# Peptides against a protein of PDB entry 4U39, part 185

Target 1, 302 residues: chain A of PDB entry 4U39
Amino acid sequence: SIKVIGVGGGGNNAVNRMIENEVQGVEYIAVNTDAQALNLSKAEVKMQIGAKLTRGLGAGANPEVGKKAAEESKEQIEEALKGADMVFVTAGMGGGTGTGAAPVIAQIAKDLGALTVGVVTRPFTFEGRKRQLQAAGGISAMKEAVDTLIVIPNDRILEIVDKNTPMLEAFREADNVLRQGVQGISDLIATPGLINLDFADVKTIMSNKGSALMGIGIATGENRAAEAAKKAISSPLLEAAIDGAQGVLMNITGGTNLSLYEVQEAADIVASASDQDVNMIFGSVINENLKDEIVVTVIATG

## One batch from the design tools (peptide; made by RFdiffusion4, then SolubleMPNN)

Design b2_p27_8_s4 (from b2_p27_8, 12 letters changed)
Fold by OpenDDE base, seed 4:
Structure b2_p27_8_s4 (fold): chain B 302 residues (1-302), chain A 27 residues (1-27)
Amino acid sequence: as target 1 above (302 residues)
Amino acid sequence: MKKIKFFTVAKSKEELQAAFEAARAAL
C-alpha cells in the first residue's frame, strides 16, 4: 500500500489539495499537534500527536515540540504506517509540527521497511530568517530519515506565478507543487497501466538516494510535448541541472488526445538532458481534465 | 477516467526506443 502523511499545517493543506484533485490509489493520513487544525483535514485518518505535551494547542512554532510530540506518539504512528510499501511524508518546513515531527515520522516509516519519500517546502524568504533556519534544520533531519527527499524552494514558485499573485495564492501554489511531487510518483505505482511498473524498479531508483530535484513543465499547442519537457528540465524549481542524475522518474500527463509520439518526444528530451547511464522510469497518464494541456513532471535522483 | 498508463523502465536510450516500439505495436 501507499500512504501519504501530511505533517502540520502545510502538510495537511497539501493532503487536502491531493484529495480535492482525486489522487487515487493512496491512503491519506493527517498528522498535527493542533487538534482544531486537524479537524479541518479531509484525510480519512486523522492523528493528533503529542496530546499530553501540547494538549492539542499546537507546537507554538517550535520544532523541538513537534519532535517530542511525534516521539510521544511513536506507537500510534507505527500502527498507522504498518504494512505500507511506500510512505510519502509531506510538510512545510519552518513551522513547529512539520519541521520537528516529519523527520521522526519518516524515520518510523523507514524503520518499518517502507520506501520513504519526503516532499517538503522551504519557507518563503518573507516568512523571516527564523523560519528559514528552522527549515534548514528540519531538512537536514529529513535527509537522514528518508530514502529520497524532494525539497521545493517556495521562493522559486514566485518565479512561475504572476507578480500580482496574492500571497494566499502563492501558498496555494506551494500546496499544488507538493501535490504534483507526490502525484507524479504515486500515479506511476498506484494506477494500473497497460504495462505495470514493478515496485522493485521504483525502489532501485529511489532507495537511499538522498536529495532529489523536481521540475515541472506545462504547455499547450502543436509542440506542447517538447515545450513541456523543455520547461520541466529548465524549471525554476530545479536547484541544479539534471545532467548528473543517476535516476529519473518522468510523468507525462495529457488529455485523451495525448499521442504516443508526444510521449516519445518528451521522454527523448528528458533522457537527452540526463546522464548517459541514467536509469529512467517514465509513465504516461491520461487525465480528461487537461484537454489540450500536457504536464511533464521530472524527478531526478542521485 | 480511463487512465491509460504506459510504463517503461529504460536503462538505455535503446531500451527506451524498443519499449516505445513495443507499446506502438500493442496499440
Scores: peptide ipSAE 0.222, ipTM 0.790, DockQ to the pose 0.704; fails the geometry check
Fold by OpenDDE base, seed 2:
Structure b2_p27_8_s4 (fold): chain B 302 residues (1-302), chain A 27 residues (1-27)
Amino acid sequence: as target 1 above (302 residues)
Amino acid sequence: MKKIKFFTVAKSKEELQAAFEAARAAL
């Protein structure tokens, strides 16, 4: 089974966005120290952690409280994650619960033998230096606790949205990018295909790879496949070029009019931007809700 | 929502191209 665990406020907002977008073939778990915030989760499984430590009042923006809360609730987390083949741990770094608890939860998933993927955000610069420093510590701890870690730099989201975008919409876009990171991988495994992927191939590309880069491209029109692929490999979300990547996961999502030629054109562009000996897995997904849009998601590992 | 999914695993550009050619021949 594939489990997605949202940790703290940002992680739970991302999980809610995944559920609202009907991401199929995954089980959702919401984890929080704040009992009131947890009640707003759309996840089937809701877990309050650190009930003795926090009394359901949250972590007070302290990562050490988030860590201790997950440690207090270790057995409950183990039970909820038991039997998962793959676990996505999603969180907003810089807060108390997400920053402190997500690494502990990821380590529990890894110790259970699940392929453990972190999909996390760095806070916006406007959230202040304290959040950035807390996020750096949480990201370092996540890197040691996961097989693959995707880090989304929220400030780079501001480069792809309008300058007049309200702060609330910038956070919604961060939740959407977290969704795209999880869905880009989960759709490769959980969605029935004309050709099925072996989960062993995904494990080969993602196991013990450390940090991964994520690029997203969206385009419409006659050259939409090539444009979406070019946007993905040059995405502001990429902290580096993908040319040195030993592994690539590519998802090409389009409407019912998505052609095999467009899939090939997009894949050839991404493969050409990658290492010559790259292990590439690509998937093509037809989404009837996409009309003339193509979405290319690239995850580079190694 | 019908999701139609195609996959290939390629270890090289040549293997990727061969997978596309095989998929085209099967259409």
Scores: peptide ipSAE 0.021, ipTM 0.597, DockQ to the pose 0.780; fails the geometry check
Fold by OpenDDE base, seed 1:
Parts: structure tokens; sequence; C-alpha cells
Structure b2_p27_8_s4 (fold): chain B 302 residues (1-302), chain A 27 residues (1-27)
């Protein structure tokens, strides 16, 4: 089974966005120290951590409280994760619960033998230096606790949105990018295909790979596939080029009018931008909701 | 939601091309 764990406020917002966008074939778990925030989760499984420590009042933006809360609730986390083949741990780094608890939860998942993927955000610069420093510590702890860690630099989201975009919309876009990272991988595994993905191939590309980069491209029109692929490999979310990546995961999602030619064109662009000896998994997904839009997600590992 | 998925795994650009061509021929 595939489990997605949203940890803290940002992680829970991302999980809610995943549920709202009908990300299928995954079980959702919401984890928080704040009981009121947890009640707003759309996840089937809701877990309050650190009930003794926090009394449901949250972590107070302290990562050590988030860590201790997850440690207090270790057995409950283990039971919720038991039997997962893959675990996505999603969080907004820089807060108390997400920053502190996500590495603990990730380690629990890894210790259970699940392929453990972190999909996390760095805070925006405007959230302040304290959050950035906390996020850096949490990201470092996540690297040790996961097989693959996708880090989304939120400041790069500001390069892809209008300059007048309200702060609330920038956070919504961060939640959407988290969704795209999880969905880009999960749809390759969980969605029935014409050709079945061996989960062993995903394990080969994602196991013990450390940090991963994610690029997203969206386009419409006649050249939409090529444009989406070009946008993905040149995405501001990519902190580096994908040419040195040992592994690439590519998801091409389009409407019912997505052609094999468009899929080929997009795949060829990403392959051409990748190393010659790269382990590449590419998949195509039809999503009726996209109509004329193509979304290309590229995840580069190694 | 109707989801149709196909995929390939490749270790090289050449293998990717061959896998895609094989998948296209099977459809």
Amino acid sequence: as target 1 above (302 residues)
Amino acid sequence: MKKIKFFTVAKSKEELQAAFEAARAAL
C-alpha cells in the first residue's frame, strides 16, 4: 500500500489539496500536534501526536516539541504505517510540528521497510530567518530519515507566479507543488496502466538517493507537450540541471485527447536533457479534468 | 475519473526509445 502522511499545518494543507484533487490509490494520514487544526483535515486517518506534551495546543513553532511529540506517539505512528510499501512524508519546513515530527515519522516508515519519500517545502524568505534556520535543521534530519527527499524552495514559486500574487495564493501554490510531487510519483505506481510498473524499479531509482529536485511544466495549445516538457526541465523549482541526475522520474499528465505523439515528444525532451546513462522512469496519465492542459513533472534523483 | 496510464523504464536514452517504440507497437 501507499500512504501519504501530512505532518503539521503545511503537510495537512498539502494532504487536503491532494484529496481535493482526487489523488487516488493512496491512504491519507493527517498528523498534527494541534487538535483543532487536525479536525479540519480531510484525511481518513487523523492522528494527534504528543497529546501529553502539547495538550493539543500545537508545537508553538518549536521543532523540539514537534520531535518529542512524534517520539511520544511512536507506537501509534508505527501502527498507522504498518504494511505500507511506500510512505510519502509531506511537510512545510520551518514550523514546529512539521519540522520536528516529519523526520521522526520518516524514520519510523523507513525502519518498517517502506520506501520513504519526503516531499517538503522550504519557507519563503518573508517568513523570516528563524523559520529558514529551523527548516534547514529539519531538512538535514529528513535527509537521514528518508530514501529520497524532494525539497521545494518556496521562493522559487514566486518566480513562476505573478508579482502581485497575494501571500495566501503563494502558500496555495506551495501546497499545489507538494501535491504535484506526491501525485507525480504516486500516479506512476497506484494508477492502473496499460503497462504495469514494477515497484522494484521505483525502489531502484528512489532508494537511498538522498536529495531530489522537482521541475513542473504546464502548457496548452498545439505544442503543449513540448512546451510543458521544456518548462519542466527549465523549471525555477530545479535548483540544478537534470543532466547529472542518476535517476529521473517523469510524469506526463493530460486530458483524454493526450496523444502518444505528445507523450513521446515530451519524453524525448526530458531524456535529451538527462544523462545518457540515467535510469529513467516515465509514465503517462490521462486525467479528464485537465482538458487541453498537459502537466509534466520531472523528479531528478542522485 | 478515467485514468489511463502507460509507462516505461529505461537505463539509457536508447533503451527509452526502444521501450517507447515497443509500447507504441503494442497499442
Scores: peptide ipSAE 0.021, ipTM 0.589, DockQ to the pose 0.766; fails the geometry check
Fold by OpenDDE base, seed 3:
Structure b2_p27_8_s4 (fold): chain B 302 residues (1-302), chain A 27 residues (1-27)
Amino acid sequence: as target 1 above (302 residues)
Amino acid sequence: MKKIKFFTVAKSKEELQAAFEAARAAL
């Protein structure tokens, strides 16, 4: 089974966005120290952590409170994660709950033998130096607790969105990028596909790989597949080029008119931009809601 | 040698067969 755990406010917003976008084949767990915020979750499983420590009032933007809250609730987290083959831990880093609890939850998942993938955001520079420093500590702790860690630099979202984009929309886009990171992997495994990717193949590419980079490309028109692939490998979300990546996960999502030629063309572009000996797993997903749009998600590991 | 693994999500048996034949042709 695949489980997605949203940790704290940003993680729970991302989980809500996943549910709203009908990300299939995954179990959703919302984790928070704030009971009121947790009640707004669309997840089937809602877990309040650190109820004794916080009394449901949240972590007060303190990562140590988030950490202790997860430690207090360890047994509940273990029971909720039991039997998962794969666990996604999603959080906005820099806050109290997400920054402190996500590494603890990730370690619990890993200790249970699940393939543990972190998908986290680094805060915007405008959120201030304190959040950046807290996020850096939380990301470091996540790196030790996961098999693969995807870090989304929120400041790079500002390169994708219009300059006039309201701050609230920039956060919604960060939640959407978190969704795309989780969905880009989960659709390869959880969507009943005709060529079952052996979970062992995904495990080989993602197990103990450390930091991973994610690129996203979206395009329409006659060359949409090639354009989407080129945008993905040159995505502002990539902190580095994928040329040295030993493992690549590629998801090509399109409408009912997605052709095999388009899938091949996009895959060849991504493979050509990767290491000569790259292990590439690619999947194609048909989403009727995309119509003429193609979305290419690239996750580079190693 | 680049290992490209094809995954296709097909909603129909025909889409399945086409994707499988194509994955096989690309190998």
Scores: peptide ipSAE 0.020, ipTM 0.612, DockQ to the pose 0.102

## One batch from the design tools (peptide; made by RFdiffusion4, then SolubleMPNN)

Design b2_p28_1_s1 (from b2_p28_1, 16 letters changed)
Fold by OpenDDE base, seed 4:
Structure b2_p28_1_s1 (fold): chain B 302 residues (1-302), chain A 28 residues (1-28)
Amino acid sequence: as target 1 above (302 residues)
Amino acid sequence: LKYKVTKKYEHEDDKRKITVWVVSGYSL
């Protein structure tokens, strides 16, 4: 089974966005120290952590409180994660709960033998230096606790969106990018019946890889597949080029008119931008809600 | 560009179709 754990406010917003977009084949768990915020989660499983420590009032933007809250609730986290083959830990780094608890939860998942993938954001520069410093510590702890860590630099989202995008919409876009990172991988793992075969290949690419890069490209029109692939490999979300990446996961999502040729063209572009000895998994997803759009998600490891 | 596909999986549900390709290498 695949479990997605949203940790703290940002992680739970991302989980809500995943549920709203009907991301299939995953179980959702919302984790928070704030009981009121947790009640607003759309996840079926809601877990309040650190109930004794925080009394449900949240972590006060202190990562050490978030860490201790997860440690207090270790047994409950273990029970919620039991039997997962794969665990996505999603969080906004820089806060109290997400920054402190996400590494603890990730380590618990890894210790249970799950393929553990972190999908986290760095705070925007406008959130201030304190959040950036807290995020750096949380990201460092996540790297040690996961098999693969995807870090989304929120400031790079501002290069993709309109310059007049309101701050609230920039946060929603960060939640959407977190969704795309999880969905891009989860859609490659076929629903109940084929999960075990596809999961073994994903595990080969993602196990003990440390940091990963994520790129997203969207395009329409006659060359939409090539354009989407080119946008993905040159995405502002990539902190570096994917040249030298030894492992690649690629999702190509389109409407009912998505052709095998378009999938191949996009895969060839991404492969050519990677290491010559790249181990690549690519999947095509037909989503009837997409019209003429192609969405390419690339996750590069190694 | 030629790639070596080692596995192909297909799954279809009421809302979506998923095709997964596993590529072990490519040559230019």
Scores: peptide ipSAE 0.100, ipTM 0.657, DockQ to the pose 0.808
Fold by OpenDDE base, seed 3:
Structure b2_p28_1_s1 (fold): chain B 302 residues (1-302), chain A 28 residues (1-28)
Amino acid sequence: as target 1 above (302 residues)
Amino acid sequence: LKYKVTKKYEHEDDKRKITVWVVSGYSL
């Protein structure tokens, strides 16, 4: 089974966005120290952590409280993650619960033998230096606790949105990018009949790879597949070029008019931008809600 | 195609069609 665990406010917002976008084939778990915030989760499984420590009042933006809350609730987390083949741990880093608890939860998943993937955000620079420093510590702890860590630099989202975008919309876009990171992988592996066949190949690409890069490209019109692929490999979300990437996961999502030729063209572009000996899994997803738009998501490891 | 497809999987349900390709090695 595949489980997505949202940790703290940012993680839970991302999980809600995944549920709203009907990301199928995964079990959703919401984890928080704040009981009121947790009640707003759309996840089927809701877990309050650190009930004794926090009394449901949240972590007060302190990562050490988030860490201790997850440690207090270790047995409950273990039971919720038991039997997962893969676990996505999603969080907004820089806060209390997400920053402190996500590494603990990730380590629990890894210790259970699940392929453990972190999909986390760095805070915006405008959230202040304290959040950036807390996020850096949490990301470092996540890196040790996961097989693959995707870090989304929120400041790069500001390069792809209008300069007049309200702060709330910038956070929603961060939640959308978290969604796209999880969905980009889960669509390829969480589909019935694919999981058992591809999981070994997914492990080859994602097991013990450390940090991964994520790019997203969207295009319409003629050559939309090639344009979307080029945008993905040059995405502002990439902290570096994907040249030398030994592992690639690529999702190509389009409408009912998505052709095999378009999929192959996009795959050729992404593979050509990677290492010569790249192990690549790519998939096409037909989404009837997409008209003429193609979305390419690239995750590069190694 | 400059890549060698080693595996291909297909799934179709009432709402979506998913095709997955596994590629090992890219020859330029």
Scores: peptide ipSAE 0.306, ipTM 0.843, DockQ to the pose 0.806
Fold by OpenDDE base, seed 5:
Structure b2_p28_1_s1 (fold): chain B 302 residues (1-302), chain A 28 residues (1-28)
Amino acid sequence: as target 1 above (302 residues)
Amino acid sequence: LKYKVTKKYEHEDDKRKITVWVVSGYSL
């Protein structure tokens, strides 16, 4: 099974966005120290951590409280993650619960033998230096606890949105990018009876790879597949070029008019931008809501 | 390149029928 665990406020917002966008074939778990915030989760499984430590009042933006809360609830986390083949741990880094608890939860998933993927955000620069420093510590701890870590630099979202974008919309876009990172992988492998073959290939690409890069490209019109692929490999979300990437996961999503030629064209562009000996897995998704739009998601490892 | 239809699901949201087809391809 594939489990997505949202940790703290940002992680739970991302999980809610995944549920609202009907990301299928995954089980959702919401984890928080704040009981009131947790009640607003749309996840089927809701877990309050650190009930004794925090009394349900949250972590007070302190990562050490988030860490201790996850440690207090270790056995409950183990039971909730038991039998997962793959675990996505999603969080907004820089806060209390997400920053502190996500690495602990990731380590629990990894110790259970699940392929453990972190999909996390760096805070915006406007959230202040304290959040950036807390996020750096949480990301370092996540890197040690996961097989693959996708870090979304929220400041790079400001390069793909209008300069007048309200702060609330910038956070919604961060939640959407977290969704795209999880969905881009889960859609490739969330197939009943085929998970073992597709999962083994994904496991080869993602196991013990450390940091991964994610790019997203969207295009319409003539050459939309090629344009979307080019935008994905040059995405502002990429902290580096993918030219050294030995492993690539590509998802191409389009409307009912998505052709095999367009999928191949996008795959060739992404492969050509990667290492010469790249192991690439690509998936195509038809979403009737996209009409003439194509979305390419690239996750590069190695 | 081997193409395989891996998943099809249908969902209705706000009177819209969403059909999602997942096709995986492998380049080894």
Scores: peptide ipSAE 0.025, ipTM 0.429, DockQ to the pose 0.100
Fold by OpenDDE base, seed 2:
Structure b2_p28_1_s1 (fold): chain B 302 residues (1-302), chain A 28 residues (1-28)
Amino acid sequence: as target 1 above (302 residues)
Amino acid sequence: LKYKVTKKYEHEDDKRKITVWVVSGYSL
């Protein structure tokens, strides 16, 4: 089974966005120290952590409180994650609960033998230096606790949105990018019967890889597949080029008119931008709502 | 995801060695 665990405010917002977009084939768990915020989660499983420590009042933007809250609730976290083959841990880094608890939860998932993938955001620069410093510590702890860590630099989201975009919409876009990172991988994992082969290969590509890069490209028109692929490999979300990437996960999502030729064209572009000896998993997904749009998501490991 | 098929193939040329897993999924 695949579990997505949202940790703290940002992680739970991302999980809500995933549920609203009907991401299939995953179980959702919401974790928070704030009981009131947790009640707003759409997840089937809601877990309050650190009830004794925080009394449900949240972590007060202190990562050490978030960490201790997860440690207090270790047994409950283990029970909720038990039997997962794969665990996505999603959080907004820089806060109290997400920054402190996400690494603890990730380590619990990894110790249970799940393929553990972190999908986290760096705070925007405008959220202040304190959040950036706390995020750096949380990301470092996440890197040690996961098999693969995808870090989304929120400041790079500002390069892909209009300059007049309201701050609230910039946060919604961060939640959407978190969704795309999780969905881009989860959509590659097959249905029961074929899952074991696909999951073993995903596990081979993602196990103990450390940091991963994510790029997204969207295009329309006659050359939409090639354009979307080129946008993905040159995405502002990429902190570096993917030319050294030994492992690639690629999702190509289009409407009912998505052709095998377009899928192959996009795959060839991404493979050509990767390492000479690349292990690539690519998926094509049909979404009737996209009509003429193609979305390419690239996750580069190694 | 209602329908999914996977194929594995290897593509080798003088310049690159690529192991490719093809997944085709249909989501309503």
Scores: peptide ipSAE 0.039, ipTM 0.508, DockQ to the pose 0.077

Design b2_p28_1_s2 (from b2_p28_1, 16 letters changed)
Fold by OpenDDE base, seed 1:
Structure b2_p28_1_s2 (fold): chain B 302 residues (1-302), chain A 28 residues (1-28)
Amino acid sequence: as target 1 above (302 residues)
Amino acid sequence: LKYNITKKYEFEDEKRKITVWVISGYSL
């Protein structure tokens, strides 16, 4: 089974966005220290952590409280994650619960033998230096606790959205990018009859890889596949180029008019930007809601 | 590119069609 666990406010917002977008083949778990915020989750499984420590009042933007809350609730987390083949841990880093609890939850998943993937955000610079420092500590702890860690730099989201985008919409876009990161993988592996039946190839790409890079490209028109692929490998969301990547996951989503030629063209661009001996999983997804648009998601490891 | 394709998967339901390829390297 594949589980997605949202940790704290940002993680739970991302999980809600995933549920709203009907991401299939995964079980959703919402984890928070704040009982009121947790009640707003759309996840079937809702877990309050650190009930004794916090009394349901949240972590007060303190990562140590988030950490201790997860440690207090270790047995409950273990039971919720038991039997998972893969666990996505999603969080907004820089806060109390997400920053402190996500690494603990990730370590629990890994200790249970699940392929553990972190998909987390760095806070926007405007959220202040304290959040950036807390996020850096949490990301460092996540890196030690996961097989693969995807870090979304929120400041780079501002480069791909309209300059007039309100602050609240910038946070929604961060939730959407987290959704795209999880869905880009899950669509390829969580669908019955696909790779979830043979998880070995996913493990080859994602096990013990440390930090991963994520790029997204969107395009329309005659050269849309090539343009979307080029945008993905040069995405502002990438902290570095994918040159020399030993593992790649690529999702090409398009409408009913998506051709095999377009899929191959996009795959050629991404593979050519990677190591010649790259282990690559690439997939096409037909979404009838997409007309002339192609979305390419690239995750590079190694 | 010439791919070393190791596996291919296909799925179709009422809402979507998904095809996945697994490769282990490529050549020119």
Scores: peptide ipSAE 0.382, ipTM 0.890, DockQ to the pose 0.858
Fold by OpenDDE base, seed 2:
Structure b2_p28_1_s2 (fold): chain B 302 residues (1-302), chain A 28 residues (1-28)
Amino acid sequence: as target 1 above (302 residues)
Amino acid sequence: LKYNITKKYEFEDEKRKITVWVISGYSL
């Protein structure tokens, strides 16, 4: 089974966005120290952690409280994650619960033998230096606790949105990028009939890889496949080029008119930017809601 | 590119079609 666990406010917002987009083949778990915030989750499984420590009042933006809350609730977390083959841990780093609890939850998943993937955000610079410093500590702890860690730098989202975008919409876009990171993988591996066949190959690409890079490209028109692929490998979300990547996951999503030629053209661009001995899983997804758009998601490891 | 295709999978339901390729390297 595949489980997606949202940790704290940002993680639970991302999980809600995944549920709203009908991401299938995964079980959703919402984790928070704040009982009121947890009630707003759309996840089937809702877990309050650190009930004794916090009394449901949240972590007060303190990562140490988030950590201790997860430690207090270790047995409950273990039971919720039991039998998972893969666990996605999603969080907004820089807060209390997400920053402190996500590494603990990730370690629990890894200790249970699940392939553990972190998909987390760095806070925007405007959220202040304290959040940036707390996020850096949490990301360092996540690196040790996961097989693969995707870090989304929220400031890079500001490069792809309109300058007049309200702050609230910038956070919604961050939630959407978190969704795209999880969905880009899950669409390829969580589909019924594919899971059992691809999981060994997914492990080869994602097990003990440390930090991964994520790029997204969207395009329309005659050269949409090539343009989307080029945008993905040059995405502002990439902190570095994917040159020399030993592992790649690539999702090509299009409408009913997506051709095999377009899929191959996009794959050629991404593979050519990677190592010649790259282990690559690439998939095409037909989404009837996409008219003329192609969306390319690239995750590079190694 | 010439891919070393190790596996190919296909899934289709009422709403979507997914095709997945697994490769281990490529050549020019």
Scores: peptide ipSAE 0.394, ipTM 0.896, DockQ to the pose 0.843
Fold by OpenDDE base, seed 5:
Structure b2_p28_1_s2 (fold): chain B 302 residues (1-302), chain A 28 residues (1-28)
Amino acid sequence: as target 1 above (302 residues)
Amino acid sequence: LKYNITKKYEFEDEKRKITVWVISGYSL
């Protein structure tokens, strides 16, 4: 089975966005120290951590409280993760619960033998230096606890949205990018009948790879596939070029008019930007809700 | 590009169609 764990406020907002977008083939778990915030989760499984430590009042933006809360609830986390083949741990780094608890939860998943993927955000610079420093510590701890870590630099979201985008909309876009990262992978591997066949190949690409890069491209029109692929490999969300990437996951999502030629054209662009000996899983998803748009998601490892 | 395709999978339901390719490199 594949499980997605949202940890703290940002992680739970991302999980809610995944559920609202009907991301299929995954089980959702919401984890928080704040009982009131947890009640607002749309996840089927809701877990309050550190009930004794925090009394349900949250972590007070302190990562050490988030860490201790996850440690207090270790046995409950282990039981919730038991039997997972893959675990996505999603969080907004820089806060209390997400920053402190996400590495602990990731380590528990890894110790259970699950392929453990972190999908986390760095805070915006405007959230202040304290959040950036807390996030850096949490990201360092996540790197040790996961097989693959996707880090979304929120400041780069400001390059792909309107300059006048309100702060609340910038946070919603960060939640949406977290969703796209998880969905881009899960659509390829969480499909019934495919999981057992491809999971070994997914492990080859994602097991013990450390940091991964994520790019997203969206385009319309006659050259939409090529444009979307080019936008994905040059995405502001990429902290570096994917040149020399030894592992790639690529999702191409389009409407019912998505052609095999468009899929191949996009795959050629992404593969050509990667190592010649790249281990690549690429997939096409036809979504009837998409009309003229193509969305290309690239995850590069190694 | 010539792909070293190792596997191909297809899935279709009422809402979506998914095709997945696995490759172990490419040649020019």
Scores: peptide ipSAE 0.352, ipTM 0.880, DockQ to the pose 0.858
Fold by OpenDDE base, seed 3:
Structure b2_p28_1_s2 (fold): chain B 302 residues (1-302), chain A 28 residues (1-28)
Amino acid sequence: as target 1 above (302 residues)
Amino acid sequence: LKYNITKKYEFEDEKRKITVWVISGYSL
């Protein structure tokens, strides 16, 4: 089974976006120290952590409280993650619960033998220096606790949105990028009938790879596949080029008019930017809700 | 590119069709 666990406010918002976008084949778990915020989750499984420590009042933006809350609830987390083949841990770093609890939850997943993938955000610079410093500590702890860690630098989202974008919309876009990261992988591996994707192939790409890079590209028109792929490999979300990547996951999502030629063209662009001996899983997803758009998601490891 | 395709998977339901390829390298 594949589980997606949203940790804290940002993680739970991302999980809500995944559910709203009908990301199938995964079990959703919402984890928070704030009981009121947790009640707003759309996840089937809702877990309040650190009930004794926090009394449901949240972590007060303190990562140590988030950490201790997860430690208090370790057995409950273990039971919720038991039997997972893969666990996505999603969180917004820089806060209390997400920053502190996500590494603990990730370690629990890894200790249970699940392929553990972190998909987390760095806070925007405007959220202040304290959040950036807390996020750095949380990301460092996540690196040790996961097989693969995707870090989304929120400031790079500001390069792809309008300058007049309200702060609230910038956060929604960050939640959407988290969604796209998880969905880009889960569509390829969690889809019923694709569960026969030899989990060994996924493990080859994602096990003990450390930090991974994520790029997203969207395009329309006659060359939409090539343009989307080029945008993905040059995405502002990439902290570096994917050149020499030894592992790649690529999702090409389009409408009913998505052709095999378009899939191949996009795959050629991404593969050509990677190592010649790249282990690549690429998939085409037909989404009837997409009209003329193609969305390419690239995750590069190694 | 000539892919070394090791596996291919297909899934189709009423709402979506997914095809997944696994490759271990490519050649020019």
Scores: peptide ipSAE 0.377, ipTM 0.892, DockQ to the pose 0.867

